# Peptides against a protein of PDB entry 7UQJ: the designs that were tried, part 87

Target 1, 160 residues: chain A of PDB entry 7UQJ
Amino acid sequence: PELYQNFNITPPRGVLFHGPPGTGKTLMARALAASCSSDERKITFFMRKGADILSKWVGEAERQLRLLFEEAKKHQPSIIFFDEIDGLAPVRSSKQEQIHASIVSTLLALMDGMDNRGQVIVIGATNRPDAVDPALRRPGRFDREFYFPLPDVKARFKIL

## One batch from the design tools (peptide; made by RFdiffusion4, then SolubleMPNN)

Design b2_p13_7_s3 (from b2_p13_7, 10 letters changed)
Fold by OpenDDE base, seed 2:
Structure b2_p13_7_s3 (fold): chain B 160 residues (1-160), chain C 160 residues (1-160), chain D 160 residues (1-160), chain A 13 residues (1-13)
Amino acid sequence: as target 1 above (160 residues)
Amino acid sequence: as target 1 above (160 residues)
Amino acid sequence: as target 1 above (160 residues)
Amino acid sequence: ATPKPEVEYYPPP
């Protein structure tokens, strides 16, 4: 409740942080974790990188995602931060597209399977919001988007 | 009150964060915003870049600054963060100096025009404090300075 | 009390943040400082870099470390953050090893000499935990370690 | 390239 109330997010809604490289998407995710953490309510922050899910977890990516969500649920309140979630973008190779499609399908299922009572926030960060599968950007998934403009752009952040 | 009390700033005093590149000025400004934000009291963080005020807002910079301050006032408590505020430095061209002088004059007027009851903090960040117009560094404007030394230098930050 | 309670650290225990470059060790230290700071309890954050202690403070490094700890004690509650604390690693030259050994011995003595009633937390950050002198990693010194994995690795942080 | 601190805290450097 409180973690989601702090984010003004109805579970299981994920947050997509998107914007050019260097705009502090990862920074924001961690500081939200820090600002929502108190002595009485410690937040567990889990970080993964989209490119690693594809490159390091060849054949086990789905299992590792499941374990991640289980552990995040075990350590509520928690944040799962996926850096470079567009690294789960389909690569031009049909075999990598199938692996990608399977991993994305697993992530979709895990986000859809999060019980509304969970205190697990999922934050995805990308430099390429258009490279994120549209299925991930639907309600109940990454349905809130925060644009991190270049510091050169009028950036308005509501710190929740 | 509380936001200014938190910063120990009497309105409308701005804070100048200055120090070499990479010393975390932008980071600190936003962490202050995050740490002063609670579930009950969300802070609205507005970010602009000095170079963008000059380059992107050619002919509308004054209007955009006015709109920024109006919106910050509407969404109190709020922080206006100007990154690279020294990017409002006069460029060697007389035409750019006049544009700069007009924009700086507008910023001065907006800072001077902030009612003491406002919960709007203005933070300027610069790598070149000496390139910031001395008029911006006077009482009631950026009258508090925090030096962000290189990590190599005795960096003392009072996190307010 | 509160600062150490917030960190769940019994004084004078230092925290070693270690992990690959870019894993946000410096950032974590600052956010912990920010999250533990309240309007009623401002934390003073002191930052130094290990490489600077060796390169800039040639002949005065010990004195500068003493002054740092004295000032941190004067401005309690406080955090001393040593970035690149492995920059105090022995360089292959015997003369630099002796200088290093002396500086490390001074840091050891300062950490050991911190009264249990102090609200001074020492955070060391390194990309090379194995390059940190084992004497610094003993109880009462940097006896708590937080691994900052690459974002590619299952990074679990308990934000305290 | 200054190594981006991967542990980023609100908000961006």
Scores: peptide ipSAE 0.008, ipTM 0.212, DockQ to the pose 0.055; fails the geometry check
Fold by OpenDDE base, seed 1:
Structure b2_p13_7_s3 (fold): chain B 160 residues (1-160), chain C 160 residues (1-160), chain D 160 residues (1-160), chain A 13 residues (1-13)
Amino acid sequence: as target 1 above (160 residues)
Amino acid sequence: as target 1 above (160 residues)
Amino acid sequence: as target 1 above (160 residues)
Amino acid sequence: ATPKPEVEYYPPP
């Protein structure tokens, strides 16, 4: 929040976290939820794995996405975090075209249908940004992308 | 490696990171690798997902595990990080008994075969520690377990 | 940035990350810098260690801090990350009073002198929040604090 | 049963 206020940047509806595995994408999303919450202001954090929505909800994935966005809207301020979003919304040219196309279309419609005044932020995390359907990366959707680089070796993580 | 040398601590054969999804388990493993590395001392970091070893290497998973441990030994000091290790070594009572039993048995043997003087650390991460075979959680294997709690929310991560 | 706009949260000038060693403070700061950058919008990340500023720049620490803030302002949007900030800004009652007092006074003045419209975020990380001068923890400075808890003890931190 | 959305509340209760 604060970075965009200070920078006079219009908040995107969706934020794509991308980078190599284990760069802290999911942790950052949780940290953001924590950061935006106070004792006076609770934030509801919804987490989903992209592959879980496909595998657990075959034939109901679209309905589950709609329910998720409805629930997030009901419990705003809220964050919807899609971990491994490339598993949910793969590029349309993949051999699993039809099921993925309907899910992607539903997610596109849900993101497009978010009121800019809504207190719902969508965060997608992926290790493979190029495997995410380019339609999701357009303005008004995941129009902000955040690269989580590998910790540069020169950065002695003095964690220890 | 360096952590244990510097602290005169006997390196554990294995460390289990467990906690809810997105608590930074993988990130911590990378941060540890980075923190133990210097310009003078590079650490080789090997990452595998448990489910990927099962799905991609059906019938060769045992061989792939052996090769991984050999390569880690060759490139020591090294860290082997198994993400979602519950996908690799589920509890023996699961309906997929036979394939999992052979993989678990191989992983047990590989961990048991690690010389305590070896500069190879094995880190397993899971969201479901109770879904990991208890045999892996015994002394000389993943005999150390770290809980990654949800970030306590009093920490308003007002970063964004 | 966006999260604070959508949630109508006033951005802090400074954020204090605190918690035990190895909790991912430095990693989070880098992930934030990455997460605030896009292909269209690069963020400059400045990293300093508190103890390094004292030890390397004895008698010039104030000047180095001023130069750092000037450079961050020149390269905005930017993040200044002070790792081990307790080494830079110890409590005034500590036996090293005089040198620390001038550095703390300089840092206070620099943080107070940051225009609220400036695109410079200051992040301080420490393992010892109580060792940080309380004057830095006041509104308009490090007025937001983020606790990075140890992963709860029930999960055996057997790294160490 | 539709698995309830894994919902985390910040701050946790």
Scores: peptide ipSAE 0.054, ipTM 0.420, DockQ to the pose 0.067; fails the geometry check
Fold by OpenDDE base, seed 4:
Structure b2_p13_7_s3 (fold): chain B 160 residues (1-160), chain C 160 residues (1-160), chain D 160 residues (1-160), chain A 13 residues (1-13)
Amino acid sequence: as target 1 above (160 residues)
Amino acid sequence: as target 1 above (160 residues)
Amino acid sequence: as target 1 above (160 residues)
Amino acid sequence: ATPKPEVEYYPPP
């Protein structure tokens, strides 16, 4: 948020971090939160795992998402980080598919409802960008994507 | 702690992050602390610099280390991060060598005294792994080492 | 650079990361470099420690700074990260004060000489923002500051 | 009490 405000830019509503497991997506999100914070401007960093939104909050996930965005707005400037956001994508059981679809729809609505002037940035991280609902990847949502490559596994940490 | 619990592995008592200056050792430690924290399981992150343990706590360094480990245990799951842990290695002035040896001995004892069931992970970071007392690098202490290469200065972090 | 290009914003010439030791300043800079790089757009990340500029390059520090900025420009988009940039601040010995003043003056000139269209971002990190020459903190130089707080040692990363 | 979302403050308060 503050980084973008200090730049006099409308913060993107959402940034998607994607790349293989262990490429530092979660780290980067936290690092961004830390970097955007100052003595004078505290950034509130909210983190959720996609799978946790589904599993821990069965029947309450939509409400928890709403509360998350409300708290983020209340404590602006804020970053909401969704780790494993592809975890909101259905595993193809018909009942789970409906639940996942409802949660994704709620997230879409919450991202769409963020006023462009709001000091809330949403960061999604996934290892499987293709498992993220294409609706989340549209303009005004996760409209920016950053790929996190595997460090070439053969990047031997050559301690030179 | 939780990362290793999720893997059903006994967390190493210590992990040594080594690599050239600025390779992100401190970052990774913080990131790990952050990534291992969840809504249900808050991780407490303790940080000390090796040189600060020697210089700021002259005559009290051993006590401060003990207090650090006690607080880490009290606030488990916890990460203790020793940045520049090679700063606990003696510069070979005879009097300083004794002080450093005492502090290292205290750290060894504290790491050995960590019950395997404790949710405390110790991360040491150094730019000079060879300056770290070999006793710290033995099994049950910093028994895992992660090299942090210079991103090849030409390794443009090709985030592909 | 690329993050700012993707935002169609003129990158600030300099960003000052300040905050207590180990607050993740260096990490953030690397993370930003990583996050701003893509397969198609590689960011070159240059890192120097302020104290190393003074101590390792006695009499050559100004030349090394010039070469650093030339290489950063040549390999644009680039990030130059100065860790411990307050290490360029004089310790009040008259001869050291002159050397430090010369190096700071060179850095000022190099930052001023960066074309606003250049894809070079300079990040300075310090634990002591008040030890950074106020001239470096002026508009067109390190004109943006980000504070990196101590995670309250008691701050359990209360991801609330 | 609905668990409030975990919030990291940067800087922590």
Scores: peptide ipSAE 0.083, ipTM 0.245, DockQ to the pose 0.072; fails the geometry check

Design b2_p13_7_s3 (from b2_p13_7, 10 letters changed)
Fold by OpenDDE base, seed 3:
Structure b2_p13_7_s3 (fold): chain B 160 residues (1-160), chain C 160 residues (1-160), chain D 160 residues (1-160), chain A 13 residues (1-13)
Amino acid sequence: as target 1 above (160 residues)
Amino acid sequence: as target 1 above (160 residues)
Amino acid sequence: as target 1 above (160 residues)
Amino acid sequence: ATPKPEVEYYPPP
């Protein structure tokens, strides 16, 4: 109930799930989608991997992002989940190809273009919050962060 | 801090994450990657599924493994994570196709060819440690094993 | 030990893992597979995504299901895990395409056709138990359900 | 043809 209420009254917000990979980021994002849906109100969940958008849609990544946001708006209330968003939106200061800069620019424009009245939540999952362009972490975009902590220290020392 | 220190001083080691599938092997592998990265030193995380290397790269699996290890060495400190490694490196004693034997041979050579000074950790995740070629479990390869136990016995009895 | 004993004495049963996505359904399903395997008796684990069977095998989904169950029977003791089973077996009452109804019919026939002496466990994971055809939730099919609860309410409120 | 976005409905239609 409370999560569903929160979904209805929250403006389109970007949430950055960050933490070590496999801390349950994709897990939590999907969990939120189902907890916010009711029999009366279905949430549409869109999932994309950052690396998949670049590798599968060479030269169309910008168009695919636009179509994704349009489809999410059409099927609101909706969640757009970007898994491995650092694969899609690397830091601009990195000597990375013009293609990545263009995709980041498109994603920024799409997040800024979301009507404050829309029911579209964007969740980005990253293993490296510092690899995500700081422009995406500004207010009105991925302005909320949730850290997924590692398992207990004792488990770590047994692995290394 | 301590995990990062351990990453810097450990020679390239193979770690076998084994246990029931979905005990958090991919979860932990990824979690280790981010816990070992700092603002100063980013760890590059490479992920491949064993079955994907065989099925997506028919006839090129050996070359793709070589390229993966080269790229990991180029971007050190790095982690190569093989999910479902039993799909890539089945036991040689199984009457399995010549293709699998060749890939195992290539992976053995790549693991043995890692400079002791390199900062490349190889993590293999398997649901079946006994399905992984024993040659991969020798010292200098996947010489460390971490068992991912099932959740509590009480949870198991409710499922079965 | 106890899980393995339970696997050997239980007739082919369907277990529905349901709960919000990313609560560890795929995680648990796989975890059960390895806990039930011993050095003497290896369990063969088959994994399919419901959406993948529909999208990758257009017009062959029924045949692929039949082949999957035949292969599972041939390699018993085995687990067939359907991830996102709601993508394969949507509720019949939904105005969904004739193709989905045919796949559901095939899956029902395959589950009913499992010999009570076979060692094939079928696990379906869904984010939406109510989206799964009620016919699949009848005795002799997915007659056991395990709910994967969300993380603590406090974690949810930090995300939204 | 541009592949349709994979759309998961929670709960399904």
Scores: peptide ipSAE 0.006, ipTM 0.205, DockQ to the pose 0.088; fails the geometry check

Design b2_p13_7_s4 (from b2_p13_7, 9 letters changed)
Fold by OpenDDE base, seed 1:
Structure b2_p13_7_s4 (fold): chain B 160 residues (1-160), chain C 160 residues (1-160), chain D 160 residues (1-160), chain A 13 residues (1-13)
Amino acid sequence: as target 1 above (160 residues)
Amino acid sequence: as target 1 above (160 residues)
Amino acid sequence: as target 1 above (160 residues)
Amino acid sequence: ATPQPEVLYPPPP
């Protein structure tokens, strides 16, 4: 946190970590949460997987998201980390449109409803940023995006 | 392994991950091991540091390498990851030639002796690929090299 | 940087990244340095390996540490990353006590001497947190610790 | 299940 204090930078409401699998997105989110936590001020880290919210809570995913954001708000300062957010918030044009549309709409509303005075940061991680609904990538939501590069494509082709 | 199987690509006997320190070479090796392991097929990941094999096993380093390769063969499919392989296999012309020459010779023999039918992949990681004995970088050994670039400063700006 | 500003959290003088080898500790430190660097405000990242400071600078390790901290102070905002800090600052009760005791004492003094107004963060990475001198893990030094877990085998299945 | 907050890394007591 104090590195950010000294930089006079307003935290994004949402940060999208994107990059190929195993590039350390989840690791980064945890380390950021940890680096932000002092003895005097602990950050509460909430972790959810996008696919797990859909699969575990069929029909209750919206309620679970609301509860998550309420609990994050209650435990401020807090980080909500959505691992594999592409599983939670697929592009609306994907064939499973109807169920995902409601969850996306709820997540949009929750991110928009975060008071800028709230010490809740949302980190989404995805391997497929293009599979994330563009509405989530707008200002006031996941308005900052971090590419976790693979070691250069040339490095990948040699692993192949 | 499964990536290589699916691509009908004969896995290199050895892959050299090289790049500046903290570019994620070790993380990538673990992530590859992880991505190649399914519920049905777990990859055994053996990790050794080059310098630790030299320092902990003065006079037994060759035996420890042989045991490592035997154990990796026993636990196929497996990955042997040599972190800081420049510590294990320095260029033969380096002033500490005699002790290193025997270890290098053993590692060469072990890599050459890997049956192509074996599901053992050797990954060497180094910050100094030029400090690795060129004999290890020949075909049938570490014949594939991956440069892990520093994440470009431009990738940094998206993290803010 | 901005996350920390909004949380009114005083940066730890030191953060200890610990966890099994190849869990991305060094990558995380670099990514944190990257995330904290904007176009307007670049963080200078200093990296040293604990074992390298001992081995390369026999008898000058203390001076090299002082120079490192001075240079980090000169290039504020900065991160000093000690990779394998267990190599630099082993537990005092280890049989190589005398040479390590002086280096540990110097590192303690340097961490204690960091002006809280300074934009210098020290990140130590280790695979063996229990091998790090407990004096370094006290408040005002490495008072925050981050465990880098191995990516659980279950996390693997979702990367596939 | 209520999302349990994980407190990441309380400093050792």
Scores: peptide ipSAE 0.000, ipTM 0.343, DockQ to the pose 0.081
Fold by OpenDDE base, seed 2:
Structure b2_p13_7_s4 (fold): chain B 160 residues (1-160), chain C 160 residues (1-160), chain D 160 residues (1-160), chain A 13 residues (1-13)
Amino acid sequence: as target 1 above (160 residues)
Amino acid sequence: as target 1 above (160 residues)
Amino acid sequence: as target 1 above (160 residues)
Amino acid sequence: ATPQPEVLYPPPP
C-alpha cells in the first residue's frame, strides 16, 4: 500500500523506464527505492541486468529469475530492477531466440503470478522499448511506461 | 544542414568524445540529439556499444554495422553513437585482432562512404582515445575530438 | 606522498567504493584522480571492469591482472580502478567458482605485494559490498570503504 | 531543468 501510495500510482505489476542511456533510469529506480524507504520501512532493492541474465545464467536463468522473485517476495516491500531489460531480447540468432523465449516466458509467468497485494514492484529499464517483447508491455506486467528524456545541452552545462 | 548548424560545427563525419568514464559522454551525445530535435525535426538516435559489437555480433558484426548505417541514413537526421568505441579494439589475442581488424575496416568504409551531405553524425565515445585505431581519427572520420574533463571534486559535491 | 596527502587519508592499499549503481562511484574515482593530478604530477588512471576480467580474460585473467599492476607501478602515481569489482565474484556455478577463486587469489597477492611506498591506489567499485570476498576487505587491501548513498528524489530532481 | 520523466499512458501503440 504505502509503497504504491508513495509512487502516486495504482500498483503496477511492472514499470518500464525507457529513454536514452544516461538519462538516469537506474538512478531514478534507486531514488524511488530510497524515497520510499523510511527508517521504519526499508525497501529492498534487487537489481539484475538483462544481458547478465542471458550471458551468466545460461541454463539457470529461469531458476535464477524464480529465486529472485521469491527473494523479492520475502523482502517486501521490494523493487526488482531489471537494467537493460531489452538485453533479455535475443540477438536474432536461432539458438538465442529459443533461450530468450524461455526466459521471457518465465518472466511473464512470474509477473502474472504476483499477487496484486504483493509489495513487489518490477522496474524494467531499457533504451529500446520497441526491442522489449510486447507481451511484457501488457496490462498486469510492464503496464506503465516512463520516458526519460535527455536534459537539454543547456541544462547539462549547468551541471558540469 | 540544420543539425550541423545546431552543432555550430562544420559537418564532421565523426566526433570522438573522449575523457574519463562518468564524465557524461553518453549524456552529452544524447543531449545534443535532443537539443537538435524539434517537434518538426526529430533526430533519430542510434546507440551501440563497442563491446557488444564484438561480443554479441560475432560473425555478424560487419553486417550489423552496415544495417545500422543504412537505418541511420533512412532516419535522417540521425546520430549514431558508439559507446565504448575503444571496445572495438581487440583484447590482444590473435583471433580477436583479425575480427577486430575486419570490424574496424568495415566501420572505416562506412564512414568514408557517407555522403558529406548526409545528416548522419557519428559519435564515438571512449575513455581511451589512444586505444582507438588512428585510422578512425583521420579527417573525414572521427576528425573532431571533444575532451570531457572531470568536474572537480568541489563541482561534484555541488551536484550531489 | 602527495597523492595520499591530497586524499587526506593514510595511504590505503585499496579503497572500496560501494553503494547503489548510478551514485557516481566511477565519477568519484576519476574526480579523485583528476584532483590529485597537477600539471607537474599526472596521475595515471587504469580502469578495468570486474565482469570483463572474468569474461574477456578467460585463461589470461591472472596474467592481465599482473600486467595491470606492473603497468600501474611503472606509471606512478597511479590509480587502478576496478569497476564492478563484485563482478569478480562468481555466479554460483562450480566451474566459475574455481576460476573466480584463482582470480581473487591473484588480486589478493598483488595487493599484498604492493610496497606501501608505492604511489598506486586501488579503488574497487561495487554495488554489492557483501558480494565482495571478505579477504579483499581486510587491512592492507580494500581496508577503507566509502558508501555512496543515493541522492534523495528531491535532490535528484534538482540535478535533473 | 532536466525534463521529468514523461508518463506515457497508455503506452504508445
Scores: peptide ipSAE 0.016, ipTM 0.194, DockQ to the pose 0.037; fails the geometry check
Fold by OpenDDE base, seed 5:
Structure b2_p13_7_s4 (fold): chain B 160 residues (1-160), chain C 160 residues (1-160), chain D 160 residues (1-160), chain A 13 residues (1-13)
Amino acid sequence: as target 1 above (160 residues)
Amino acid sequence: as target 1 above (160 residues)
Amino acid sequence: as target 1 above (160 residues)
Amino acid sequence: ATPQPEVLYPPPP
């Protein structure tokens, strides 16, 4: 929050972390949360998985997304982290495509509605940025992307 | 084990993990401990924080360090992980400098005494390797260093 | 390498990384793969997600698991990382329970068959170790478990 | 396409 205030930077509405799996996207989202929090100003970190939105919230996914964004606003400054946001992508069944389309549409609307959300950042993590709906990658949504390369494996090999 | 058997690598007495906060240094230390443990041969993982050595062990820090290294030897193979080892560095008071100098001196002596310690590895983690006493970074101590880069720091700067 | 040589440690057949989401389980698995690899001896890292096994491999999941383990053996030393291995757990439908039971049974058989696999390690990551089939947690399978605690986020962040 | 094993390391030549 103040970390963002001092930079006069319009907080990105959404940030996409992409890169090979286990490059620390989830770790970085937590670490960003952790680094941006102070004793004076704690950031609330909300985490969901794309696959959980499809599987656990079947029939309530839209409502749960709305509640998540409302709760994030209530606890601002906050980060909503969607791990494996490509897991929102439709699986090969038409019924799941419809469910996906509805969930993604809800997420889009929720991200677009962030003008009034103050200090809420959404971070999406994926191993497959091309499997993320292009509509999520537009300005005002996940409009900033960060590639997480494999850490130079050579540096870690010297440990052993 | 056999994955590691082919590497004629003298076990480092000390390994320094350094890099920005949230790059997974502490996590790596735990997982190294974890990966090295078998049902046949469990590695005992001891964890301390640099700040806790100064704050919780005031007046007993040297003794607690000695006990830690003795216990690590008793439970070998073992890993002693010092998270935030730069937290052993003095904060701006002369009294804390003396306490630090004593604690660091004790740690140096304990690391130098590892010739007789068998299978004890010391891992230090810091976000500020330059704040770690250079004496700790000498051969026979933390003589191997591993940089944990932030996955694309450009990501952080564009978020901020 | 020699850290494990001196320990004469039979490489664990399976390691379960468990702990709250974003504690870096996936990062750690990659980092272990990375740390165990050298220019002389590269470790091949295979990664799959539990949810992908159920969703993408519907009707071919058993075959794909067999191929994965065969390819891991062919490229030994290797690590097979199953991210979100609890995502192999049945979703609430009887048909998916049958598919799950078949996939888990195949994974069990593949893990038990590792006596002839040489230098293949399987790492499972989960946020919910209790949602992992207890049969996977038996000796000769994921018989080593590592808890990835939340980094002490209490200092600055309320993780909800 | 059957999901081929993704070899993440070493990178494919």
Scores: peptide ipSAE 0.000, ipTM 0.249, DockQ to the pose 0.074

Design b2_p13_7_s4 (from b2_p13_7, 9 letters changed)
Fold by OpenDDE base, seed 3:
Parts: C-alpha cells; structure tokens; sequence
Structure b2_p13_7_s4 (fold): chain B 160 residues (1-160), chain C 160 residues (1-160), chain D 160 residues (1-160), chain A 13 residues (1-13)
C-alpha cells in the first residue's frame, strides 16, 4: 500500500506464506493486518480458504474471487488472505479438472489487474508451496515468499 | 516513523497488543520491527518486560524508562516493546503503591513527550488490557489497540 | 501422544524451544496444541513461567510442579509449556541457591516419571538454552531442541 | 516471519 509507495517500493501484489500447518501463517497475516491498521486507517482483512472457495462455490468460484478483489479494492487498504491457497490454485496437471484451471486463470488475472498503487495486499498461505501453481509465484503475483518452518518435520512428528 | 510521515498520517505514539498469552504479540512486534527495517534503514528494537522494570529496578524504574526512551530516540527509527505492560503500569487503584503511580506518570510523560515526527513507536503487550491504566490508552499514547485472539481451534482445524 | 504411538516413535517427554526473545516460541507451543487438538480430542494447554513458579511460590514451587504434572496427566492429552524455563531451572552453579537445586531436582523427577505412554508433552522455552541445566537436556527430558531464529531481515525485506 | 525453529537435534530415529 502507501507504505510501499512512499519508499518508491513497488508494493507486493502477493505474498506467499508457506510452511507446515500450525506455524502461525494465519496468525501472522491477521497480525500484519492489525499492525498496519491505524485509528485513521483501518485495514480491511478478508479471509478465504482455498478449499472453501472451490467446494462451497462450485461454478461460482471465479465470481467469488472477482467479488472478493472488488470488495478489497473498495475497502482499501485491505489484505486478502487466502488460507490453504494450494486448495484454490493447485499445480496444473494433465489430470487437473478444467474448473481448477479456470480458477487459477481468474486469480492470475485478478492479481495482474491490481494496480501497484492499490492498497490491496494478497497473502496466500499454504503448507505445500510446491503444490501452488508456479504461475502464481511469478513477479507481480505471489512474488514474495515467507517460509514458516516447522520445528523440523521430524520434530513435529516427534511433538505430535 | 517516516512511513507515517509520508502519508501525512500521525504515527501512532503507542500501540497496544492485547490478547491471551502466547498469541504471538511479542513475535508480531519483532516481526513488525523486521518488516519495517530495510537494508538502508534498520529499526532498532528495544524490548522490556513490565514486571522486570518494576522488580529489577526498584527505585530506578523511572530512570530506566527515561533512558529507554532517550536511547530509542537516539537510535531512530526504533520500536520500544513493553511485554506485559500491565505489570509496569497497572490500573490506578486506591490500593496502588505510590511506586506504580510514579512509573505510570513517568511513562505517560515520556509518551506525551514523543514528537509525532519521531521515528519511535511504542508497543505494549498485555494479556489483560483492562489491567492497563486507562490513561495509557488515551490518544497520543497507546491509542491503537490490536486484539490477538486465541487461534480458534476450529479455525486451526480448518487450516490443518 | 497417539501420533507417536502410531509411528512406534517414543513420544518426546520434553521439547526445548530456544531462540531470541519474541521468536514465537510461545506462539508455536500454542499453535502445536491447537493443531494437535481435534474436535474429538482437545489438547489441554498448561502454561507456566519459570520465573513465576520460582517467585510466586517460594517454598511451594515443588508442590506446584507436582500438581501441574498431575493435572496435565489428568487432562491428557496435554501440553505443559514452561515459558522462560531458564528462570525455573538455571544451570547448576556453586552459587546456586539450594531452592533452585531442589526445583530442578523435582522437575527432573517429574519428567523422568512421565510414562512414555502418557499423552503429556512438556515444552520448555528459553532465550538462553545454555542457561538451562544440562540435566534437563538429557534423553527422556528435554531431549529435543528447536532453535527459533530471528526472522531473517532479508526474508522480511521481501514482504515490504 | 514466523520464526523458523530449526531442529538442532533431530530426534534419533
């Protein structure tokens, strides 16, 4: 948002939080939203789950994405947080349903259509960054990645 | 800091992070410090515990607060993070020790004395916002509050 | 817990989270508790501060530790989180007060007395792992250690 | 950034 404009820094259109479940990705996203909110400037925080967008809105997922981005733009400054974004935008495979390809294409277009002057940040969270379509991880989209490591997966298996 | 100046937004003099223990208040404060740091502009992060200032510096707490604010001003841009600020500045009660009243008064004066042009942000963290003196929660002090909810077990179950 | 039993892995009796202050140790512990909680199986999370057990329960710290472990055992599956465990169980030194030695001995006995079949995990958090008594860091106690690094300034530079 | 806990001591197999 404006923070980035003032530093002549192109605001990230998207940030990928990746790391194992329960590593505080969602908490960090909310806390960033909170921390960037001021009394004079509240950041609107939109949360969606990737799997929920796909499962709850069969045939309407594209429309829901458009509406989400429009609403986020209307309520600038805003954060769109996609939890489990790998459920929304899995890696394109030959077996991938045409529906998933369309949702990915819509999300790509929406992220590409965000003006760098816009005060909308998209945060995707995933436990499986390699399960996210590489097209989403390109410059101008989720071009910034934050790994939220577990305590070592073996150690998580040892804590669990 | 400059981020706020560039937006003609009065930088918050203080931000209160409140919520249950272990909701990432301290992590978020460090995270904000790190995120607001650039290669060219490092934010100096000062951490103090409210109870430690009171207990370790009996009779010197006021001086330590002054020194902390002076050091933070010297090392701008800076964040002063008070963990467990309710331990430093509890609600003024008729039974409150004179020492606590003096520390609160000193902290109030230090926060009031911060130039809005200064690149010093004060973050207080508490598990009990209602145990913080209301005078600290007024405009120009900890005038912004962020609730760190417990990660909803259902919300985390939905992340897993 | 059962997760370890299913893998024929001996559940850690204790895990040490160590790293600089505000590196999310407490958050991670709560996050793990929440992530391991199911709708069918809630993990009970017990939090104590090492310094608080020592300071608030002068002469009763041992009893409070015993009660804590008994309560955790009663409410299985459970996590006992000791924040600032270096305050509870500092390195044995010739200058160590007999009180500290007794608390350490009690904690050692309690950790040794945990049945591997028990669904009680102990997490210690410290900013100074080298300030924790080495006896606590032996197999069957805090035998697993997790370093919580400072968020790499460069990694956050990529979000801003 | 969530602090990445590095396992310093991977649990023995």
Amino acid sequence: as target 1 above (160 residues)
Amino acid sequence: as target 1 above (160 residues)
Amino acid sequence: as target 1 above (160 residues)
Amino acid sequence: ATPQPEVLYPPPP
Scores: peptide ipSAE 0.000, ipTM 0.354, DockQ to the pose 0.069; fails the geometry check

